# Peptides against a protein of PDB entry 6UG1: the designs that were tried, part 266

Target 1, 304 residues: chain A of PDB entry 6UG1
Amino acid sequence: SNEERKRRKYFHMLYLVCLMVHGFIRNEWINSKRLSRKLSNLVPEKVFELLHPQKDEELPLRSTRKLLDGLKKCMELWQKHWKITKKYDNVGLYMRTWKEIEMSANNKRKFKTLKRSDFLRAVSKGHGDPDISVQGFVAMLRACNVNARLIMSCQPPDFTNMKIDTSLNGNNAYKDMVKYPIFWCEVWDKFSKKWITVDPVNLKTIEQVRLHSKLAPKGVACCERNMLRYVIAYDRKYGCRDVTRRYAQWMNSKVRKRRITKDDFGEKWFRKVITALHHRKRTKIDDYEDQYFFQRDESEGIPD
Target 2, 301 residues: chain A of PDB entry 6UG1 as posed
Amino acid sequence: SNEERKRRKYFHMLYLVCLMVHGFIRNEWINSKRLSRKLSNLVPEKVFELLHPQKDEELPLRSTRKLLDGLKKCMELWQKHWKITKKYDNEGLYMRTWKEIEMSANNKRKFKTLKRSDFLRAVSKGHGDPDISVQGFVAMLRACNVNARLIMSCQPPDFTNMKIDTSLNAYKDMVKYPIFWCEVWDKFSKKWITVDPVNLKTIEQVRLHSKLAPKGVACCERNMLRYVIAYDRKYGCRDVTRRYAQWMNSKVRKRRITKDDFGEKWFRKVITALHHRKRTKIDDYEDQYFFRRDESEGIPD

## One batch from the design tools (peptide; made by RFdiffusion4, then SolubleMPNN)

Design b2_p29_5_s4 (from b2_p29_5, 11 letters changed)
Fold by OpenDDE base, seed 1:
Structure b2_p29_5_s4 (fold): chain B 304 residues (1-304), chain A 29 residues (1-29)
Amino acid sequence: as target 1 above (304 residues)
Amino acid sequence: DVLEIIRRVAEIAELDPEEAVEVYKRFIE
């Protein structure tokens, strides 16, 4: 019905706000000075120097290569630090079906809420789910004075799915779900004026995204619980930005149709939510990023 | 408080703050 469509859209908006606030809170927690002091000790001086290369005036690419090598070594150091990767409780922050939402309405949550103290301990010990691990990696880079963002792919229920039965069946459902990350890192390259994408945990990859990312879910089974729609960046100064354009090859033709921002009302609404979570002034980094997004919109073209 | 932030952002988003808190507690917290 039209009523059920309105209800699912509204519930999607509620869920999206909650996910975006969750990302904001995790971004605050990883700014912990106590955690920073512990995690900085994981990074040897030689790796720190690679993270902070001098500008090569002859070939700026050499400076970017040093930064990339430093980030690779940080991923290796992080793998040594991380002792236990826990499975997610149920589906974690991956996308729930409408049926799962309806069934959950009558059930009290059985899982213990992760407090800030528990999170900081988990990161310090190297024990936790993949999301905690990624968040801890961002904290380690921030502890080394790297301009690292926490990236969250928000997975609200699909308000465009009007099917009544949305049950997901399959023996490999968990493997397909976790094939692509929900959280990752971006690092500002001051030399190339670009964000570098870092997945330290899942795909263990570093990318300089041009047109597409390896982190973008592909295939029906993977997209059932991980649909690229809302990729939100949280920086060390409590900035909040929509960076979906970086990771969406087909933003205009495919992704926009699955977002609240498919219409002017939804665009204005989503801007209010972003603004509510954005606690810093605009910088030249934002200008370079917006210029990149503009070029990506022009290069995609308007879908027929 | 995390729940206070949810309420505040829900209010700015013109959503029911208590419904937002319920969704958070049920699915995300």
Scores: peptide ipSAE 0.792, ipTM 0.984, DockQ to the pose 0.847
Fold by OpenDDE base, seed 2:
Structure b2_p29_5_s4 (fold): chain B 304 residues (1-304), chain A 29 residues (1-29)
Amino acid sequence: as target 1 above (304 residues)
Amino acid sequence: DVLEIIRRVAEIAELDPEEAVEVYKRFIE
């Protein structure tokens, strides 16, 4: 019905706000001064120097290569520190079906809330789920004075799915779900004026995204619980930005149709939510990023 | 308080703050 469509759209908006606030809170927790002091000790001086290369005036690409090598070594150091021992409880922050949402209304949540103290202890010991591990990696880079962002792919329920039963039946459902991450890192390259994408945990990859990312879910089974729609970046100064355009090859033709921002009302609404979570002034980094997004929109063209 | 941030952002978003808190507690917290 039209009423059910309105209800699902409204519930999607509620869920999206809650996910975006969750990302904001995790971003605050990883700014812990106590955690920073512990994690900085994991990075030896030689790796710190690679993270902070001098500008090569002859070949700026050499400075970017040093930064990339430093980030690779940081991923290796992080793997030594972190032993991922915990699977997600149920589906974690992956996308729930409408049936799962309706069934959960009658059930009290069985899982204990992760408090800030528990999170900081988990990161310090190197024990937890993949999301805690990524968040801890961002904390380690920030402890080394790297301009690292926490990236969150927000997975609200699909308000465009009007099926009554949306049950996901499949033996490999968990493996397909976790094939692509929900959280990752971006690092500012001051030499190339671009964000570097870092997945330290899942794919263990570093990329300079041009047209497509390896982190963008591919295949029907993977997209059932991980639909690229709202990729939100949280920086060390409490900036909040929509960076979906970086990771979406087909933003205009495909992704926009699955977002609240498919219409002018939704665009204005989503901008209010971003503004509520954006606690810093605009910087020249934001200008370079917006220029890159503009060029990506022009290069995609108008969908036929 | 995390729940106070949920309420504040829900209000700015013209959503029911207590429904937002309930969604947070049930699915995300």
Scores: peptide ipSAE 0.809, ipTM 0.986, DockQ to the pose 0.855
Fold by OpenDDE base, seed 4:
Structure b2_p29_5_s4 (fold): chain B 304 residues (1-304), chain A 29 residues (1-29)
Amino acid sequence: as target 1 above (304 residues)
Amino acid sequence: DVLEIIRRVAEIAELDPEEAVEVYKRFIE
């Protein structure tokens, strides 16, 4: 019905706000000075120097290569630190079906809320789910004075799915779900004026995204619980930015149709939510990023 | 308080703050 469509859209908006606030809170927690002091000790001086290369005036690409090598070494150091990767309880922050949402209304949540103190302890010990691990990696980079963002792919229920029952194929559901990350890192390359994408936990990859990312879910089974729609960046200064354009090859033709921002009302609404979570002044980094997104929109063109 | 941030952002988003808190507690917290 039209009522059910309105209900699902509204619930999608509620869920999206809650996910975006969750990302904001985790971004605050990883700014912990106590955690920073502990995590900085994981990075030896030689790796710190690679993270902070001098500007090569002849070939800025040499400086970028040093930064990339430093990030690779940080990823290796992080793997050594991280002792226990816990499975997600149920589906974690991956996308739920409408049936799962309706069925959950009758069930009290059985898992304990992760408090800030528990999170900081988990990161410090290297014990937690993949999301905590990624968040801790961002904290380690920030502890080394790297301009690292926490990236969250928000997975609200699909308000464009009007099916009552979405039977998910059971056998490999968890493996297919976790094939692509929900959380990752971006690092500002001051030499190339671009964000570097870092997945330290799942795919264990570093990439300079041009047209597509390895982190973008591919295949029907993987997209059932991980639909790239809302990739939100949280920086060390409590900036909040929509960076979906970086990771979406087909933003205009495919991704936009699955977002609240498919219409002017949704665009204005989503901008209001971003603004509520954006607690810093604009910087030249934002200008370079917006210019990159503009060029990516022009290069995609209008969907036929 | 995390729930206060949920309420504040929900209010700014013109959503029911208590429904947002419920969604947060049920699915995300």
Scores: peptide ipSAE 0.817, ipTM 0.987, DockQ to the pose 0.885
Fold by OpenDDE base, seed 5:
Structure b2_p29_5_s4 (fold): chain B 304 residues (1-304), chain A 29 residues (1-29)
Amino acid sequence: as target 1 above (304 residues)
Amino acid sequence: DVLEIIRRVAEIAELDPEEAVEVYKRFIE
């Protein structure tokens, strides 16, 4: 019905706000000074130097290569630190079906709320789910004075899915779900004036995204619980930015249709939410990023 | 307080703050 469409859209908006606030809170927790001191000790001086290369005036790409090598070594150090990767409880922060949402209204959540103290302990011990692990990796890079962002792919229920039954069939549903990450890292490359994408946990990859990312879900089964729609970046200064354009090859033709921002009302609404979570002044880094997004929009063109 | 942040952002978003808190507690917290 039209009412059910309105209800699902509204619930999507509620859920999206809650996810975006969750990312904001985790971003605050990883700024812990106590955690920072512990995690900085995981990074040897030689790796720290690679993270902070001198500018090569002849070939800035040499400086970028040092940074990339430093980030690779940080991923290796992080794998040594992380002892226990827990499975997600149920689906974690992956996308729920409408049926799962309706059924959950009758079930009290059995899971204990993860407090800040528990999170900091989990990261410090190297025991937790993949999301905690990624968040801890961002904390380690920040402890090394790297301009690292926490990236969250927000997975609100699909308000464009008007099926009555949205049950997911499949014995491998968990494997397909976790094939692509929900959280990852971006690192500012001051030499190339670009964000470097780092997935330290899931795909264990570093990339300089041009047109597409390896982190973008591919295939029907993977997209059932992980739809690239709202990729939100949280920086060390409590900036909040929509960076979906980086990871969406087909932003205009495919992704926009599945976002609240498909219309002017939704665009204005989503901008209000971003603004509420953005607690810093604009910087030249934001200018370079916006220029990159503009060029990507022009290059994609208007979908036929 | 996390729940206060949820309420505040929900209000700015012109959503019901208590419904937002409920969604947070049920699915995200």
Scores: peptide ipSAE 0.765, ipTM 0.982, DockQ to the pose 0.857

Design b2_p29_6_s1 (from b2_p29_6, 9 letters changed)
Fold by OpenDDE base, seed 4:
Structure b2_p29_6_s1 (fold): chain B 304 residues (1-304), chain A 29 residues (1-29)
Amino acid sequence: as target 1 above (304 residues)
Amino acid sequence: SEVEEIIRRVAEIAELDPEEALELYKSLF
């Protein structure tokens, strides 16, 4: 019905706000000075120097290569720190079906909200789910004065899916779900004027995204619970930015159709939510990023 | 709590029910 369509759209908006606020809160928690002091001790001076290379005036790419090597070593150090990767409870922050949402509303499960103190302890011990691990990795980079962003792929229920039941593939459903991350890191490369994508936990990859990312879900089974729609970046200065364009090859033709921002109302609404979570002034980094997104929109063209 | 204030504030700005947003948030996190 039209009413059910409105209800699903509203619930999608509500769920998206909850996810985006969660990302904001985790981004605050990883700015903890106590955590920062502890995590900085994981990074040897030699690795710190690689994270902060001098500008090579002849070949800026040499400075980028040092930064990339420093980030690789930080991933290796992080793997040594992280002792226990917990499985997600149910589906974690992956996308739920409408049926699962309805069933969960009826079952008031006593979900134990993770407190800030428990999060900081989990990161400090290296014990937690993959999301906590990524968030802790971002905290470690920030402790080393790296301009690292927490990236969250928000997975609200698909308001464009009007079916009650979505047949999920039963076999390996969890493995297919966790094949691609929900959280990752971006690091500002001051030499190339680009964000470097870092997945320290799932794919254990570093990439300089040009047209597509390895972190973008591929295949039907992986996309059932992980649709690339809302990739939100939280920086160390409490900036909040939509960075979906970086990771979406087909933003205009495919991704936009599954977003609240498919229409002018949704675009304005989503801009209000981003603005509510954006607590810093604009910087030249934002200008370079917006220019990159513009070039990516022009290069994709208008969908047929 | 600080989290409860943030979720209510963002829900209000988003023209959503703040208590429904808070209830959903507590169910998810």
Scores: peptide ipSAE 0.790, ipTM 0.984, DockQ to the pose 0.911
Fold by OpenDDE base, seed 2:
Structure b2_p29_6_s1 (fold): chain B 304 residues (1-304), chain A 29 residues (1-29)
Amino acid sequence: as target 1 above (304 residues)
Amino acid sequence: SEVEEIIRRVAEIAELDPEEALELYKSLF
């Protein structure tokens, strides 16, 4: 019905706000001074120097290569620190079906909210789910004075799916769900004026995204619980930015149609939510990023 | 709690029900 369409759109908006607030809170928790002191001790001086290379005036690419090598070594150090990767409870922060949402509303499971103290302990011990592990990795880089962002791929239910039965065929193994991450890291490269993408936990990859990312879900089975729609970046100064354009090859033709921002109302609404979570002044880094997004938008063109 | 205040504030700015947002948040996290 038209009513059910309105209800699903509203619930999508509500769910998206909850996810974005969760990302904001986790980003605050990883700024813990107590955690920072513990995690800085995981990084040897020689690796710290690679994270902070001098500017090579002859070949700035050499400085970027040192930073990339430092980040690779940080991923190796992080894997040594992380002792226990827990499986997600149920689907974690992956996308629920409308049927799963309806069933969960009827069955008020006593979910125990993870407290800040428990999170900080989990990161410090190296015991937790993949999301806690990524968040801890961002905390370690921030402890080394690296301009690292927490990235969250928000997975609200698909309000464009109007099927009555939205149950996934039972064959969607946990393996297909977790093939691509929900959380990852970005690191500012001050030499190339670009964000470097780092997945320390899932794909264990570092990339300089040009046209497409390895972190973008591919294939029907992976996209059922992980639709690239809202990739939100949380920085160390409580900035909040939509960075979906980096990871979406087909933003205009495909991704926009699945977002609340498909119309002017949704665009204005989503801007209000971003603004509510953005607690810093604009910087030259934001200008370089917006210029990159503009160039990516022009290069995609308007879908015919 | 600080978390509850953030959710309510963001829900209000988003023109959503703050208590429904808080209930959903507590069910997810």
Scores: peptide ipSAE 0.788, ipTM 0.983, DockQ to the pose 0.915
Fold by OpenDDE base, seed 5:
Order: sequence, then C-alpha cells, then structure tokens
Structure b2_p29_6_s1 (fold): chain B 304 residues (1-304), chain A 29 residues (1-29)
Amino acid sequence: as target 1 above (304 residues)
Amino acid sequence: SEVEEIIRRVAEIAELDPEEALELYKSLF
C-alpha cells in the first residue's frame, strides 16, 4: 500500500538517524584521552616518524609512500594488539530485512547497550567485534596525531524493497555479510591532498580510491546485507560528512535511487541530519574533498 | 543521558519522533 511505503520510508529515516548518531557517539568515545595514552604506546617511534614524514619537495609521492608504509605497520601492530575478534550478535549493524524488523519489534530482546567504559575497556584489551576493532584502530591513529576519520557504511532497511517476504536464502549468509566492512578508516594525506582508505580488520587493505574501492560490496549475496548507500565520515574534530561518492562508482545511476536523497525533500532532510552531527567549521580539507566529489560526479555523467 | 539527549535532538531536527528514535536506538545498540 501507499501507507506501507510511507511507513518503510519513515522507518528507514529513523533507523538511519540512529545509525548516524551511533557513529557520532563512537567517534566521541575514541577521542578518550585515557585511551589515547594507552594506544600511543603501541606505536614505536620509527612508525610514528613514518606517519609524520617530512615533505619531500622534489617528489611529494615519497612522503605519501612513507605515510602508507607507516599505516601498513600500524595495521600490523593493531593485529598484534587485537586478541579476540568476536562474531557479531545476529547481523550486527548490517542491513536487516523488513521481516526481521517486524519479528524484532515483537521480540523485545533488550540488547545490553555497550557503555563507554565497556567500549574503552574492550579496545584497551583488544577484545571485541570487528567494529570495535576498527574504532580502536582509528583511536590509535588519532593518539599518534594522525588525521584519521571513522567511516561508517550505514545500513538502514531498504525502503525501496516493497516485497512482503524479504527472507534471505542461504547457509553462508554470515560469511557473505561480513565479507565487506561496515566500519573503516580514512587518513588525510597532506601531500597528495587526498583521503587514504584503510580497512585494518576485514580486508586488511590500504587504498587510494580513484574510481572504485575494494570496500564497496560486490555480488548479490554480499549486497543483501551490505548495500553501499550512506558512507559517513566522522573526524577527530566532530565533523560529519557524506563520503559515499568516494566509494560509489555509480552514485547517480544506481546508489542515489536507493537513498533518501533520491528526491529534493530527501536531500534537504539528509542535509539537516548531517548538519546536526557536524560540529566544526569548514576547512581546506573539505574544499579538496568537495572538489574531488564534483569531479567524480562530472566524470560519471548523468545516467541515460 | 548524553546519548539520549543526542538522539532526541537529532530526531527533532530530522522531524522524527524523538521517543521512537530513542526506543529504536536502545533496541539496536
């Protein structure tokens, strides 16, 4: 019905706000001074120096290469720190089906909200799910004074899916679900004026995204619970930005159709939500990023 | 709590029910 379409759209918006606020709160928690002091001790001086290379005036790419090497070593150090990777409870923050939502509304399972103290302890011990691990990695980079963002791929239920039965078929659903991350890191490269993508936990990869990312879900089974729609960046200064354009090859032709921002109302609404979570002034980094997004939009063109 | 205040505030700005947002948040996290 039209009512069910409105209900699913509203619930998608509600769920998206909850996810985006969760990302914001986790981004605040990883700024903990107590955690920062502990995590900085995981990074040897030689690795710290690689994270903060001098500008090579002859070839700025050499400075970028040092930063990339430093980030690689940080990923290796993080793997040594992280002792226990827990499986997600149910589907974690991956996309739920409408059927699962309806069933969960009836089953008031009180999930125990993870408190800040429990999160900080989990990160400090190296015990938790992959999301906590990524968040802790961002905290470690921030502890080393790296301009690292927490990235969250928000997975609200698909309001464009009007099927009654949205049951997912398949015994490998969990493996396909966790094939691509929900959380990752971006690091500002001051030399190339670009964000470097870092997945320290799932794919264990560093990428300088041009047209597509390795972190973008591929294949039907992977996209059932991980649909690239809302990639939100949270910086150390409480900035909040939509960075979906970086990771979406086909933003205009494919991704936009599955976002609330498919129409002008949704675009304005989503801008209000981003603004509500954006607590810093604009910077030259934002200008470089917006210029990159503009060039990517022009290069994609208007879908036929 | 600070979390509850953030959820309510963002829900209000988003023109969504703040209590529905808070209940959903508590069910997810």
Scores: peptide ipSAE 0.788, ipTM 0.983, DockQ to the pose 0.895
Fold by OpenDDE base, seed 3:
Structure b2_p29_6_s1 (fold): chain B 304 residues (1-304), chain A 29 residues (1-29)
Amino acid sequence: as target 1 above (304 residues)
Amino acid sequence: SEVEEIIRRVAEIAELDPEEALELYKSLF
C-alpha cells in the first residue's frame, strides 16, 4: 500500500539516524585520553616514524610509501593485540529484513547496551566483535597522532523493498554477511592529498581507492545484508561527512535509487542530519575530498 | 544521558519522533 511505503520510508529514516548517532558516539569514545595513552604503547618508535614521514620534496610518493608501510605494520601490531574476535549477536549492524524488524518489535529482547566503560575495556583487552576491533584500531592510529577517521557503512532496512517476506537462506548467511566490513578506517595522506582506505580486521587490506574499492560488497548473498548506500566518515575533530561516492562505482545510476537522497526532500533532510553531527569547521582536506567527489561524479556521468 | 540527548536532538532536527528514535536506539545498541 501507499501507507506501507510511507511507513517503511519513515522507519528507514529513523533507523538511519540511530545508526549515524551510534557511529558518532563510537567516534567520541575512541577519542578517550585514557585509551589513547594505552594504545600508543602498542606502536614502537620505528613504526611511529613511518606514520610521520618527512616530505620528500623530490618524490612525494616515497613519503606515501613510508606511510603505507607504517599502516601495514600497525595492522600487524593490531592483530597481535586482538586476542578474541566475538561473533556478532544475531546480525550485528548488518541490514535486517522487514520481517526480522516486525518479529523483533514483538520480541522485546533485553538488549544490554554496551556502556563506554565496557567498550574501553574491550578495546584495551583486545576482546570484542569486529566493529569494536576496527574502532580500537582507529583509536590506536589517533593515539599516534595520525589523522584517522572511522568509517561506517550504515545498513538501514531497504525502504525500496516492498516485499513482505524475504526469507534469507539460512546456512551460509553469516559467512556471506561478514565477508565485507561495516566499519573500517580512512587515513589522510598529506602528500598525495587523498584518503587511504584501511580494513584492519575483515579483508586486512590497505587501498588507495580510485574507481573501485575491495570493501564494496559483491555478489547477491553478500549484498542481502550489506548494501553500500550510506558510508559515513567520523574524524577525530567530530567532523561527519558522507563519503559514499568514494566506494560507490555507480552512485548516480544504482546507489542513489536506494537512498533517502533520491529526491530533493530526502537530500535536504539528509543534509540536516549530517549537519547535526558535524561539529567542526571546514578545512582544505574537505576541499580536496569534495574535488575528488566532483571528478568522480563527472566521470560516472548522468545515468541514461 | 549524553547519548539520549544526542539522539533526541538529532531526531528533532531530522523532524522525527525523539522518543521513538530513543526507543529504537536502545533496541539496536
Scores: peptide ipSAE 0.768, ipTM 0.982, DockQ to the pose 0.914

